# Peptides against a protein of PDB entry 3ZOQ: the designs that were tried, part 6

Target 1, 223 residues: chain A of PDB entry 3ZOQ
Amino acid sequence: QLLQDSWWNQLKEEFEKPYYQELREMLKREYAEQTIYPDSRDIFNALHYTSYDDVKVVILGQDPYHGPGQAQGLSFSVKPGVKQPPSLKNIFLELQQDIGCSIPNHGSLVSWAKQGVLLLNTVLTVRRGQANSHKGKGWERLTDRIIDVLSERERPVIFILWGRHAQMKKERIDTSKHFIIESTHPSPFSARNGFFGSRPFSRANAYLEKMGEAPIDWCIKDL

## One batch from the design tools (peptide; made by RFdiffusion4, then SolubleMPNN)

Design b1_p25_3_s1
Fold by OpenDDE base, seed 1:
Structure b1_p25_3_s1 (fold): chain B 223 residues (1-223), chain A 25 residues (1-25)
Amino acid sequence: as target 1 above (223 residues)
Amino acid sequence: ELEELIKEILEYGNGADVEDLEAYL
Protein backbone atom coordinates (compact mmCIF):
# COMPACT_ATOMS: atom_id res chain seq x y z
CA GLN B 1 0.00 0.00 0.00
CA LEU B 2 1.33 3.41 -0.99
CA LEU B 3 0.19 5.11 2.20
CA GLN B 4 -0.67 3.98 5.69
CA ASP B 5 -4.34 3.29 6.30
CA SER B 6 -5.24 6.60 7.94
CA TRP B 7 -4.00 8.65 4.99
CA TRP B 8 -5.12 6.12 2.40
CA ASN B 9 -8.69 6.41 3.65
CA GLN B 10 -8.51 10.17 3.17
CA LEU B 11 -6.68 10.27 -0.16
CA LYS B 12 -7.38 7.02 -2.04
CA GLU B 13 -9.86 8.68 -4.39
CA GLU B 14 -7.26 11.22 -5.49
CA PHE B 15 -4.93 8.57 -6.82
CA GLU B 16 -7.57 7.37 -9.27
CA LYS B 17 -8.23 10.84 -10.69
CA PRO B 18 -6.87 11.81 -14.11
CA TYR B 19 -4.68 14.61 -12.75
CA TYR B 20 -2.79 12.19 -10.54
CA GLN B 21 -2.45 9.63 -13.30
CA GLU B 22 -0.96 12.32 -15.50
CA LEU B 23 1.33 13.37 -12.68
CA ARG B 24 2.39 9.78 -12.16
CA GLU B 25 3.20 9.33 -15.84
CA MET B 26 5.16 12.58 -15.83
CA LEU B 27 7.09 11.45 -12.78
CA LYS B 28 7.89 8.10 -14.37
CA ARG B 29 9.45 9.92 -17.30
CA GLU B 30 11.23 12.43 -15.11
CA TYR B 31 12.77 9.84 -12.80
CA ALA B 32 13.86 7.80 -15.80
CA GLU B 33 15.32 10.65 -17.84
CA GLN B 34 16.38 13.23 -15.23
CA THR B 35 17.75 13.39 -11.72
CA ILE B 36 14.73 13.98 -9.51
CA TYR B 37 14.59 14.61 -5.77
CA PRO B 38 13.77 13.19 -3.38
CA ASP B 39 14.28 9.50 -4.04
CA SER B 40 11.01 8.10 -5.35
CA ARG B 41 10.66 5.99 -2.21
CA ASP B 42 10.82 9.13 -0.07
CA ILE B 43 8.21 11.24 -1.88
CA PHE B 44 5.51 10.57 0.71
CA ASN B 45 7.75 10.48 3.79
CA ALA B 46 5.78 13.26 5.46
CA LEU B 47 2.70 11.06 5.38
CA HIS B 48 4.69 7.97 6.35
CA TYR B 49 6.12 9.54 9.50
CA THR B 50 2.94 11.31 10.57
CA SER B 51 -0.43 9.57 10.27
CA TYR B 52 -3.60 11.49 9.57
CA ASP B 53 -4.81 11.01 13.12
CA ASP B 54 -1.45 11.83 14.69
CA VAL B 55 -1.02 15.22 13.02
CA LYS B 56 -0.68 17.93 15.64
CA VAL B 57 1.19 20.57 13.66
CA VAL B 58 1.60 21.23 9.95
CA ILE B 59 4.58 23.10 8.55
CA LEU B 60 4.11 23.89 4.87
CA GLY B 61 7.00 24.14 2.47
CA GLN B 62 7.03 24.89 -1.24
CA ASP B 63 9.09 22.22 -2.98
CA PRO B 64 12.03 19.96 -2.13
CA TYR B 65 15.65 20.98 -2.04
CA HIS B 66 17.14 20.45 -5.49
CA GLY B 67 20.70 19.57 -4.56
CA PRO B 68 22.25 16.10 -4.26
CA GLY B 69 21.34 14.08 -1.19
CA GLN B 70 19.35 16.87 0.45
CA ALA B 71 15.64 16.20 0.17
CA GLN B 72 14.15 13.43 2.27
CA GLY B 73 10.45 14.01 1.63
CA LEU B 74 9.99 16.39 4.57
CA SER B 75 9.63 20.15 4.22
CA PHE B 76 12.77 22.09 5.18
CA SER B 77 14.47 18.89 6.33
CA VAL B 78 17.73 17.53 4.96
CA LYS B 79 19.28 14.12 5.37
CA PRO B 80 21.94 13.73 8.04
CA GLY B 81 25.40 14.61 6.79
CA VAL B 82 24.03 17.31 4.50
CA LYS B 83 24.99 20.93 5.09
CA GLN B 84 22.11 22.89 6.56
CA PRO B 85 20.51 25.13 3.94
CA PRO B 86 20.22 28.83 4.81
CA SER B 87 16.51 28.73 5.61
CA LEU B 88 16.96 25.73 7.86
CA LYS B 89 19.79 27.46 9.69
CA ASN B 90 17.45 30.36 10.35
CA ILE B 91 14.77 27.96 11.58
CA PHE B 92 17.24 26.62 14.12
CA LEU B 93 18.28 30.13 15.12
CA GLU B 94 14.66 30.99 15.82
CA LEU B 95 14.27 27.69 17.66
CA GLN B 96 17.20 28.60 19.86
CA GLN B 97 15.90 32.09 20.59
CA ASP B 98 12.34 30.90 21.07
CA ILE B 99 12.77 27.97 23.43
CA GLY B 100 16.52 27.65 24.04
CA CYS B 101 17.31 24.62 21.89
CA SER B 102 20.88 24.12 20.81
CA ILE B 103 21.70 24.14 17.11
CA PRO B 104 21.86 20.52 15.98
CA ASN B 105 24.82 19.16 14.05
CA HIS B 106 22.48 17.94 11.29
CA GLY B 107 19.38 19.12 9.48
CA SER B 108 16.99 16.20 9.85
CA LEU B 109 13.57 17.10 11.20
CA VAL B 110 12.44 13.47 11.41
CA SER B 111 12.11 13.79 15.20
CA TRP B 112 9.44 16.45 14.65
CA ALA B 113 7.63 14.28 12.13
CA LYS B 114 7.56 11.35 14.54
CA GLN B 115 5.89 13.56 17.14
CA GLY B 116 3.05 14.64 14.87
CA VAL B 117 4.56 17.52 12.90
CA LEU B 118 3.50 17.05 9.29
CA LEU B 119 6.36 18.51 7.24
CA LEU B 120 4.48 18.92 3.99
CA ASN B 121 5.70 20.51 0.78
CA THR B 122 2.98 21.64 -1.62
CA VAL B 123 5.06 20.18 -4.46
CA LEU B 124 6.69 16.88 -3.60
CA THR B 125 9.36 16.52 -6.29
CA VAL B 126 11.93 18.66 -8.09
CA ARG B 127 14.45 18.27 -10.86
CA ARG B 128 18.09 18.61 -9.84
CA GLY B 129 19.24 22.20 -9.94
CA GLN B 130 15.87 23.47 -11.13
CA ALA B 131 13.79 24.91 -8.33
CA ASN B 132 10.03 24.77 -8.93
CA SER B 133 10.52 22.56 -12.00
CA HIS B 134 7.57 20.38 -11.00
CA LYS B 135 5.31 23.26 -10.01
CA GLY B 136 1.87 23.10 -11.59
CA LYS B 137 2.14 19.43 -12.56
CA GLY B 138 -0.51 18.07 -10.20
CA TRP B 139 1.11 17.87 -6.76
CA GLU B 140 -0.64 21.02 -5.59
CA ARG B 141 -4.04 19.41 -6.12
CA LEU B 142 -3.09 16.42 -3.99
CA THR B 143 -1.50 18.50 -1.25
CA ASP B 144 -4.48 20.85 -1.27
CA ARG B 145 -6.58 17.78 -0.57
CA ILE B 146 -4.28 16.89 2.32
CA ILE B 147 -4.86 20.35 3.78
CA ASP B 148 -8.59 20.01 3.15
CA VAL B 149 -8.98 16.68 4.94
CA LEU B 150 -6.99 18.01 7.89
CA SER B 151 -9.16 21.11 7.95
CA GLU B 152 -12.22 18.86 8.02
CA ARG B 153 -10.85 16.89 10.98
CA GLU B 154 -12.61 17.54 14.27
CA ARG B 155 -9.45 17.38 16.34
CA PRO B 156 -7.70 20.75 15.97
CA VAL B 157 -4.48 21.18 14.00
CA ILE B 158 -1.89 23.93 14.22
CA PHE B 159 -0.78 25.25 10.83
CA ILE B 160 2.54 27.06 10.68
CA LEU B 161 2.59 29.16 7.52
CA TRP B 162 5.90 30.79 6.70
CA GLY B 163 5.81 33.19 3.77
CA ARG B 164 3.22 34.10 1.16
CA HIS B 165 3.16 30.76 -0.64
CA ALA B 166 2.15 28.87 2.48
CA GLN B 167 -0.18 31.65 3.60
CA MET B 168 -2.15 31.30 0.36
CA LYS B 169 -3.47 28.06 1.85
CA LYS B 170 -5.26 29.88 4.69
CA GLU B 171 -8.47 29.94 2.68
CA ARG B 172 -8.56 26.15 2.89
CA ILE B 173 -8.25 26.06 6.68
CA ASP B 174 -11.27 26.24 8.97
CA THR B 175 -10.04 28.77 11.51
CA SER B 176 -13.04 28.07 13.72
CA LYS B 177 -11.40 24.75 14.59
CA HIS B 178 -7.74 25.11 13.72
CA PHE B 179 -4.94 27.45 14.68
CA ILE B 180 -2.66 29.34 12.33
CA ILE B 181 0.78 30.70 13.09
CA GLU B 182 2.01 33.07 10.39
CA SER B 183 5.22 34.94 9.72
CA THR B 184 7.59 35.79 6.92
CA HIS B 185 9.65 32.99 5.44
CA PRO B 186 12.85 31.83 7.18
CA SER B 187 14.86 32.57 4.02
CA PRO B 188 17.82 34.92 4.50
CA PHE B 189 16.00 37.62 2.56
CA SER B 190 12.76 37.40 4.54
CA ALA B 191 13.63 36.18 8.03
CA ARG B 192 14.44 39.61 9.49
CA ASN B 193 11.09 40.93 8.32
CA GLY B 194 9.13 38.90 10.83
CA PHE B 195 10.27 35.29 11.04
CA PHE B 196 12.87 36.00 13.69
CA GLY B 197 11.05 36.67 16.92
CA SER B 198 7.82 35.05 15.68
CA ARG B 199 8.32 32.21 18.21
CA PRO B 200 6.35 29.59 16.29
CA PHE B 201 7.57 26.71 18.44
CA SER B 202 6.51 28.03 21.82
CA ARG B 203 3.27 29.31 20.33
CA ALA B 204 2.50 25.90 18.85
CA ASN B 205 3.17 24.23 22.18
CA ALA B 206 0.98 26.77 23.95
CA TYR B 207 -1.91 25.76 21.71
CA LEU B 208 -1.21 22.08 22.29
CA GLU B 209 -1.17 22.57 26.04
CA LYS B 210 -4.42 24.51 25.87
CA MET B 211 -5.92 21.56 24.01
CA GLY B 212 -4.67 19.16 26.66
CA GLU B 213 -2.18 17.56 24.29
CA ALA B 214 1.46 16.78 24.81
CA PRO B 215 3.71 19.52 23.50
CA ILE B 216 6.26 18.90 20.78
CA ASP B 217 9.84 18.41 21.84
CA TRP B 218 11.26 20.72 19.23
CA CYS B 219 14.85 20.36 20.37
CA ILE B 220 16.81 18.13 18.03
CA LYS B 221 19.52 15.89 19.37
CA ASP B 222 22.85 15.59 17.66
CA LEU B 223 23.51 12.44 15.68
CA GLU A 1 29.32 36.78 2.21
CA LEU A 2 26.39 37.60 -0.06
CA GLU A 3 27.98 36.00 -3.11
CA GLU A 4 28.48 32.77 -1.25
CA LEU A 5 24.91 32.86 0.01
CA ILE A 6 23.58 33.41 -3.49
CA LYS A 7 25.62 30.49 -4.75
CA GLU A 8 24.38 28.27 -1.93
CA ILE A 9 20.75 29.13 -2.60
CA LEU A 10 21.05 28.57 -6.34
CA GLU A 11 22.79 25.26 -5.89
CA TYR A 12 21.18 23.89 -2.75
CA GLY A 13 18.09 25.94 -1.93
CA ASN A 14 14.44 25.10 -2.33
CA GLY A 15 11.87 26.85 -4.48
CA ALA A 16 11.03 29.41 -1.83
CA ASP A 17 14.69 30.22 -1.23
CA VAL A 18 15.25 30.80 -4.92
CA GLU A 19 12.15 32.93 -5.28
CA ASP A 20 13.16 35.10 -2.35
CA LEU A 21 16.61 35.48 -3.85
CA GLU A 22 15.14 36.44 -7.20
CA ALA A 23 12.94 39.00 -5.52
CA TYR A 24 15.98 40.42 -3.74
CA LEU A 25 18.03 40.77 -6.95
Scores: peptide ipSAE 0.501, ipTM 0.920, DockQ to the pose 0.888
Fold by OpenDDE base, seed 2:
Structure b1_p25_3_s1 (fold): chain B 223 residues (1-223), chain A 25 residues (1-25)
Amino acid sequence: as target 1 above (223 residues)
Amino acid sequence: ELEELIKEILEYGNGADVEDLEAYL
């Protein structure tokens, strides 16, 4: 219903749990009383674009952008026509330096998602202008389960973990089966401490090739 | 330039951006 069959099979039990029902009720109130991002129809876009079986790479974010028209249910991604946030600009700078891609004239990462890059935030909603406002409300338990079921999958996954918050999820990842790429966050205040030069895109593709899988075309076409 | 960056993060950033900013200040 809410999700593709592949994700539904993995997560259906979570939606029946009290914590998720409480989260759902909270969200109903939040969307009714305040401006919440992304649009309620876009909350699960990461799972819509990338099925459970099609996940090749996971890029973890914290929570959605909290400005108008930005968040589209994909970590770090912004809707076309929206100014690229500073961290996203740094991501594209690293992409250019890593594998030679041009910097796109927009910030949509949908093309990655369609290729099997799960662009997952650990918290999937936010109040306008209030970063982390929905932290600790139940999303983390669901997204932890998403990480868990991917970790349990036999087919390997590559997890790209930028910054400490994402790296805290490492304990949930079976490193005997899956690969982890870690660096500092692309934020302007941390990127120079390890993100720049970390070459996550080429490294991810190198792992995919070792697995006999098609690499990701990380280069983003202009709109 | 820094002030503009701060403003951009506070208005258009994500949670991680804001936290990194707070750690910087």
Scores: peptide ipSAE 0.499, ipTM 0.921, DockQ to the pose 0.905
Fold by OpenDDE base, seed 4:
Structure b1_p25_3_s1 (fold): chain B 223 residues (1-223), chain A 25 residues (1-25)
Amino acid sequence: as target 1 above (223 residues)
Amino acid sequence: ELEELIKEILEYGNGADVEDLEAYL
């Protein structure tokens, strides 16, 4: 899958490494023999929508939604027409409480991605109905490298780390240059323990403004 | 409502949602 030049320059060495070749061969078999999400053309959508140089904010997810028609290669995001998953509903509730956005009638976060919000899962594929089925197969090494090259970037990045899994990546982030917003996960079982009221959207924009950058328009229009 | 939520997570959640559910149960 072809990446934008800015990402290719940062990641080209990874694609030549044995671990990625093994991952690629595994994925070829998986897509041939199983129903895998997202569509193979959408695996790198996060990198397609947000170039390396255009990244302003990173929101880390774990792995894609594993139901039909949901995943579109962006963390937490679902295709239009798909029922909003519980965690995404909570994200929109916090968005409304934080900065007053209306709840959209769809769950696509593409508008965020186009503004420089890298919606990155640490694992980029999943088998239908089998959460975490592609964990430990090589994606984490690639996505760790994505975090690393962003951490090495001179222009600051804001990392939004919801939950323990995402927060484990904090050790890879140069906090002398980059900003971190942490809270519990938006999951129904975690959101009340700190996610609600964490105001990640206004806080992210406050950092962007301090940096002299345009804030993110987090409000999502209805389709 | 809880049963419906559990069903939604198991069928249409992500890995983090499922893990949180498993920890809750």
Scores: peptide ipSAE 0.506, ipTM 0.921, DockQ to the pose 0.891
Fold by OpenDDE base, seed 5:
Structure b1_p25_3_s1 (fold): chain B 223 residues (1-223), chain A 25 residues (1-25)
Amino acid sequence: as target 1 above (223 residues)
Amino acid sequence: ELEELIKEILEYGNGADVEDLEAYL
């Protein structure tokens, strides 16, 4: 897939490496033989919506939703018309409590992505009904590089790290330049242990304002 | 209600959701 120039300049060397070629060949087989999410055209949507230079905030996810019609290439986000998954519902509950946004009637976070929120999963594909099925196949190396090149950027980035998986990436982030917001995961089984009340949205905007940047409009309009 | 939530996560969750569920069980 064709990436935006800013990301291509940062990642072009990765695409020439053997691990990525092997990943690509694996994906060709997977998409041909099984139902894989998201649609192959949507795999890099996070990079399509948010250029390297436009990244203000990063929200890390693990892998895509594995149900029909859900994944759209953005972490935690679901296509319009899809029932909001439990973790996403909790994200919107925290959004409401944090900054007073209404709960939207859909689960698409595209509006965040368009404002500079990189909604990145560490693994970008999944088999239908098989969570984590593409773990350890090469995506993590690419997405680690995405984190690395953002960490190396002089213009500060805010990393929102929900849960242990995302927090494991903290070692790759230069905290002398970048800001980290950490809490438990929004999952129903973790949210009450620190996610609720963590106020990641207002905290992110506070950092943006401190840096002289426009805050994110986190409130999502109904469709 | 818990059973329904478990079902929803297993059918429609992401990898992190499933792992958190597994850790809970």
Scores: peptide ipSAE 0.502, ipTM 0.921, DockQ to the pose 0.910

Design b1_p25_3_s2
Fold by OpenDDE base, seed 4:
Structure b1_p25_3_s2 (fold): chain B 223 residues (1-223), chain A 25 residues (1-25)
Amino acid sequence: as target 1 above (223 residues)
Amino acid sequence: DLEELIEEILKYGNAADVEDYEEYL
């Protein structure tokens, strides 16, 4: 898939490597034989909405939602008109408690992405009804490289790492340059163990202000 | 309720949601 220039310059070498070619061939078969999410045109939406240079915050997810009409190529985000998944509901509850935002009537986080919040899953595709079905197929190598090139960037990035899976990526992040906000996952069985009350949104904005950057408007308007 | 929540996670959750539930068991 075609990427904008800033990401292409960082990732072009990955797309030429055998692992990515194998991944591409696998995906061609999967999309032909199975229902795969997100739509193939939406796989790289996180990179489309947020350029390499415009990244202010990274929120790592694991893999896309696997239900009809849910995934839109952004971690935790769902298309308008789709019921908010449990973790997303908890994200909005924390958002409300942290900075006073109202809970939106939809689950699209596109407004965050457009402001420089890279909503990146470590695995970018999934089979319908089969969570993590594309684990270990090559996406993790590409998304690790995305984390690496952001870590190498001179301009600081804020990484929000919810849960153990995301926190395993901490070793790839230069903490002398970049900021990390960690807590338990927003999922229903983990949120009460540290996610609620972690105030990731106000903390992220505090770092941005310290850097002399515009804060994120985390509040999402109804559609 | 809990049963409804479990159903929502299994049907509509991502891998992290499912894994979190499995750890809860």
Scores: peptide ipSAE 0.403, ipTM 0.894, DockQ to the pose 0.852
Fold by OpenDDE base, seed 2:
Structure b1_p25_3_s2 (fold): chain B 223 residues (1-223), chain A 25 residues (1-25)
Amino acid sequence: as target 1 above (223 residues)
Amino acid sequence: DLEELIEEILKYGNAADVEDYEEYL
């Protein structure tokens, strides 16, 4: 199966739609003709690590990192052994300031994903060295549906929306049921304008606790 | 320095990082 049962039940209709078939055919060509990230097996890692029912928090990214060995199918996350990108460094700085976590010696956020943090990019693939190269190819429609089905879920979700791109998805979120944490993006030129000091991690955990759910252990262990 | 940061963004950043830089410009 492409996806776990919980996600399959929510998204199966999308995979049958023409737009997704076109996307799939495009991706087949792209992966055959160019270097595409992440690895094709890792495209849906966010959904693999975090089932539909287990989603507690959503962190939206734009698209995968486009450098060799970086992307692992999770927003903002990089494979171990890869230099932490600037935004990720700032995420860890805020994490340290917010809840006292040490800065990890790697950039893998898999531990968050395994705890119910859906690390979702709106576009799930990218050409090597070409940021946003797969924008407007169909991923956004699928990922919008992911947001929609989460918004429709009765069990509340916390959406962390860093920057304008992610915040554009706010209109799809039922704020009567779900909680939104918004700030500027962790990127170097935006982080000082509101991301730093936004305390998204403690705020998320406070809402989880209020909902009677286990908080996320945001602290990442060294490898 | 700024030049080093720009190089890091272009080399290691994702679309959001690049767009943020472009907006800075």
Scores: peptide ipSAE 0.386, ipTM 0.889, DockQ to the pose 0.884
Fold by OpenDDE base, seed 1:
Structure b1_p25_3_s2 (fold): chain B 223 residues (1-223), chain A 25 residues (1-25)
Amino acid sequence: as target 1 above (223 residues)
Amino acid sequence: DLEELIEEILKYGNAADVEDYEEYL
């Protein structure tokens, strides 16, 4: 898949490396032999919607949803018409409590992506019904590089790190330049331990304002 | 209820959702 020039300039060397070629060959087999999500054309949607230069906020996820029609290449996001997964429901509950947004009738976060919220999973594909089935196949190296090149960017980025998996990436982020918002994961059994009340949306906008940037309109309109 | 939530996590959750449930057990 071809990337925007801004991302291509940052990542082109990765695509020539053996690990990525092996990943690519693995993915070819997987998509041919198994049901893999998201659609192959949607794998890099996070990078398609949000250019390297336009990134204001990063929200890290682990891997795509593994049910039919769910994953759309954006962390935590589901295609319109798909039931909101539990973590996403909690995200919207926090959004409502934080800044007063109504709960949308869908789970698409594309509007965030278009405003500069990079919705990045660390693993970008999954087998149907098999969570984390593509862990350790090479995605993590590429997505680590994505974090690295953002960390190296002069213009500050806000990283929202929910849960331990995302927080493990903090060591890759230059906290002298970039801002970190951390809490427990929005998942049902973790959200009450710190995610609820963490107010990541207003906090992110507060940082953006301090940077002289336009805040994110986090409120999602019904479809 | 809790049973329905667990079923939804297993059916519709991502890896983090599943792992969080597994840690809850």
Scores: peptide ipSAE 0.386, ipTM 0.889, DockQ to the pose 0.875
Fold by OpenDDE base, seed 5:
Structure b1_p25_3_s2 (fold): chain B 223 residues (1-223), chain A 25 residues (1-25)
Amino acid sequence: as target 1 above (223 residues)
Amino acid sequence: DLEELIEEILKYGNAADVEDYEEYL
């Protein structure tokens, strides 16, 4: 199966729809003719690491990093050995200020994903050197459905929405059941306008504790 | 410096990073 059973049960109908078939055919051509990130095997890593039932927190990104070796199918995350992008550096700075975590020597957020943090981009692929090149090709419809099925879930989810793009998804989230943490984006040009000091990590854990769930260990160990 | 940061965003940032920079301009 392409996905874990829990996600497959939620999304199987989407994969049969014409829009997704068209997306799939487009991707086949793109991967054959262009350099596309992430690796095709890593496109759904966010769903692979975090099952539908295990989602505790969602962090929305826009699209993957478009440089060599960066993207690994998780929002904001980069493969070990890759220089941390500026926004990721700021995420770690806020993490340090919020809950005292040391800044890791790598940029992999896999440890978060394994604990139930769904690191979802709204667009799951990108052409090398061309940010947002796969916008409007069908990914947004699938990822909207991912948000929808999480919103429909009875067990509460915490959505961390950094910046306007992510915050546009707020309308799809049932705030009677789910919690939203909002701030400006961690980007260098936005972080000082609200991201820094927003304390999303401690706030997320506070909600988890109120719900009787185990908090996330946000601290990332060096490799 | 700012120039280096801009270069890093353009080369290594995601779409959100680039858009945020463009909005800053």
Scores: peptide ipSAE 0.395, ipTM 0.890, DockQ to the pose 0.893

Design b1_p25_4_s1
Fold by OpenDDE base, seed 4:
Structure b1_p25_4_s1 (fold): chain B 223 residues (1-223), chain A 25 residues (1-25)
Amino acid sequence: as target 1 above (223 residues)
Amino acid sequence: DEEERRRREEEERARRERLAAELSL
């Protein structure tokens, strides 16, 4: 099966729907004819690293990085050896200011994913050099369903919503059961308007502790 | 350099062919 059992049980019906079949046929052409990111085997890495039951925190991104070797199927994350993008640098600056973590020598957030941080983009593929090139092609319907099934889960989830695009998903989240951490986006254009000093990492851990759950070790070790 | 350009185009084509074959969506 395409996904691990916990996600498959929640999402299996989506893969049979016409919209997903159309998306799949589009992606077959795109990967054959164009340079698409991430690698096809990495598209669902967010769901591979973090099971449905193990989700503690969700961090929403828009779409993958569109440069060579960057995207690894996790929002904001880049493969080791890749220069940290400006937004990711700002995430690490806030992490340092919030909880005292050192800035890592790489941009991989896999250690967060393995601890239950779902690093989900709303669109899971992109053409080289063409941001949002796969917007409105069907990914948003699948990723909306991912948000919906997490919202329906009895065990509370913490949603970190940076910027307007992520915050538009708040309407799909049962805020009587789940926790929301909102700020401006970590982008250089918006970070000074509320992202810096928002302390999302310590706030997320405070909610986890209140729920009797283990906090996230947000500090990333050098490679 | 035309040889470097051709090499990059061939590597990109080989990548596309591999990723299209690996697409299991």
Scores: peptide ipSAE 0.345, ipTM 0.844, DockQ to the pose 0.025
Fold by OpenDDE base, seed 1:
Structure b1_p25_4_s1 (fold): chain B 223 residues (1-223), chain A 25 residues (1-25)
Amino acid sequence: as target 1 above (223 residues)
Amino acid sequence: DEEERRRREEEERARRERLAAELSL
């Protein structure tokens, strides 16, 4: 099966729908004809690292990084050895200011994913050098369903929604059951307008503790 | 350098072929 059991049980019906078959056929052509990111085996890494039942926190991104070797199927995350993008640098600056973590020497957020932080982009593929090139091709319908099945889950989830694009997904989230942390985007263009000082990491852990769950160790060790 | 250009084009083609073959969606 395409996904681990917990996600497969939630999403299997989507993979049989016409929109997903059309997306799949489009992606077969795209990967054959164009330079697409991430690597095809890494597309669902967010769901591979974090099971449906293990999700504690969701961090929504838009689409993958479109440079060579950057994207690894996790929102905001880059492969080890890759220079940290500006938004990721600002995430680590806020992490340091919020809870005192050191700035890591790499940009991999895999340690968060393994602890139950679902690092989900709304669009899961991109053409080299062409941001949003796979927008409106079917990914948003699948990722909306991922948000829906998490919203329907009895055990509460914390959604971290940076910027307007992520915040538009709030209409799909049962805010009577789930917790929302909203701020401006970590991008250099918006970070000073409310992202810095928003303390999303300590706030997420405060909600987890209130729920009787183990907090996330947000501090990332050097490689 | 034309040889370096050709090498890069072949590497990119080989990458596309591998990733298309590995596409399990």
Scores: peptide ipSAE 0.329, ipTM 0.836, DockQ to the pose 0.025
Fold by OpenDDE base, seed 5:
Structure b1_p25_4_s1 (fold): chain B 223 residues (1-223), chain A 25 residues (1-25)
Amino acid sequence: as target 1 above (223 residues)
Amino acid sequence: DEEERRRREEEERARRERLAAELSL
């Protein structure tokens, strides 16, 4: 099976639907003919690192980084040894100001994923050098279903929605059960308009504590 | 220069073919 059991039980029906079969056939052509990111084995890394049952926090991204060696199947995250993109630098600046964490010497958010932070992009693949090149090809339907099954879960989830694209998913979230943290996007174009000082990390942990759950250790160790 | 370009194109083709074959979606 494509996913671990906890996610497979929630999503197995999606993989049999025509839209996903069409997406799959498109992706087979794309990976054969073009340089596509992430590596095909890394597409579902967000779901591999964070089980359905272990999700505590969701951070939505748009699509993967489109440069060589960057994307690792996790929103905002880059592989070790890769220069931190501007948005990720701003995330770490806010993390430092919010809860006092040092800025790590790498851009990997895998430690968050392993603690129950689902780092989900709405589109899971991209062509090299072509941002949003796989938009509207079927990924959004699958990732909408991921949001839906999390919204349907009885154990509460915290959704961190940076910018308008992520905030458009708010309509799919049962706010009677789940918590939403919203701000402008960490991009240099928008971060000064409300992302800085939004304190998403301490706010997320405050909700986790109220639910009787262990907080996230957001501080990232150097490699 | 042309040989290096051709080798890089062949390596990238082989990479793409491998990634397409590994696409267990």
Scores: peptide ipSAE 0.060, ipTM 0.670, DockQ to the pose 0.023
Fold by OpenDDE base, seed 3:
Structure b1_p25_4_s1 (fold): chain B 223 residues (1-223), chain A 25 residues (1-25)
Amino acid sequence: as target 1 above (223 residues)
Amino acid sequence: DEEERRRREEEERARRERLAAELSL
């Protein structure tokens, strides 16, 4: 079985569609001929760590990091031992200012994913050194469906939408059921224009508490 | 030479099959 049962039940029809078969055949060629990130086993890690039913929070990214050893199938996250990218450093700075967490010595967000934070990129693969190289190849249709089935879910979800690209997905989210946290992107180019001081972590937990859900432990332990 | 070529072809086939299985997620 491709995905965990809860996601498979929601997405199985997408995997049979022509667009996904074409995407799959493209990816087979890409992974055979070029260096593609993340590792092919890690493409769906966001769905592996966070079941459909366990999703509490969604954090949307664009596409994976395109450097060696960085991407691990989770938005904004990097493998342990990898230098924290600038956007991730700013995420941890906001985390520290928002709720007092120490800045971790690594960039892995797996602990968030295991607590129900879906760390989803809209595009799930990238060529080495070529940002957005797999844009418009079919991933966006699948990831739009992921957003749609979460929006259709009765149990509320919190969507954290950093920057314009993520905010374009707001039209797919039923805001009568779901909560939206919007700010500028954590990128150094935009973070000072509204990301810093946006307090997305405490706001997410406040919504979870209002719903009678356990809050996320956003603090990341050192390795 | 032929045995090394066959071994490389089998290793590449096995890699492609593993990749296809992983992408069959």
Scores: peptide ipSAE 0.041, ipTM 0.613, DockQ to the pose 0.016; fails the geometry check

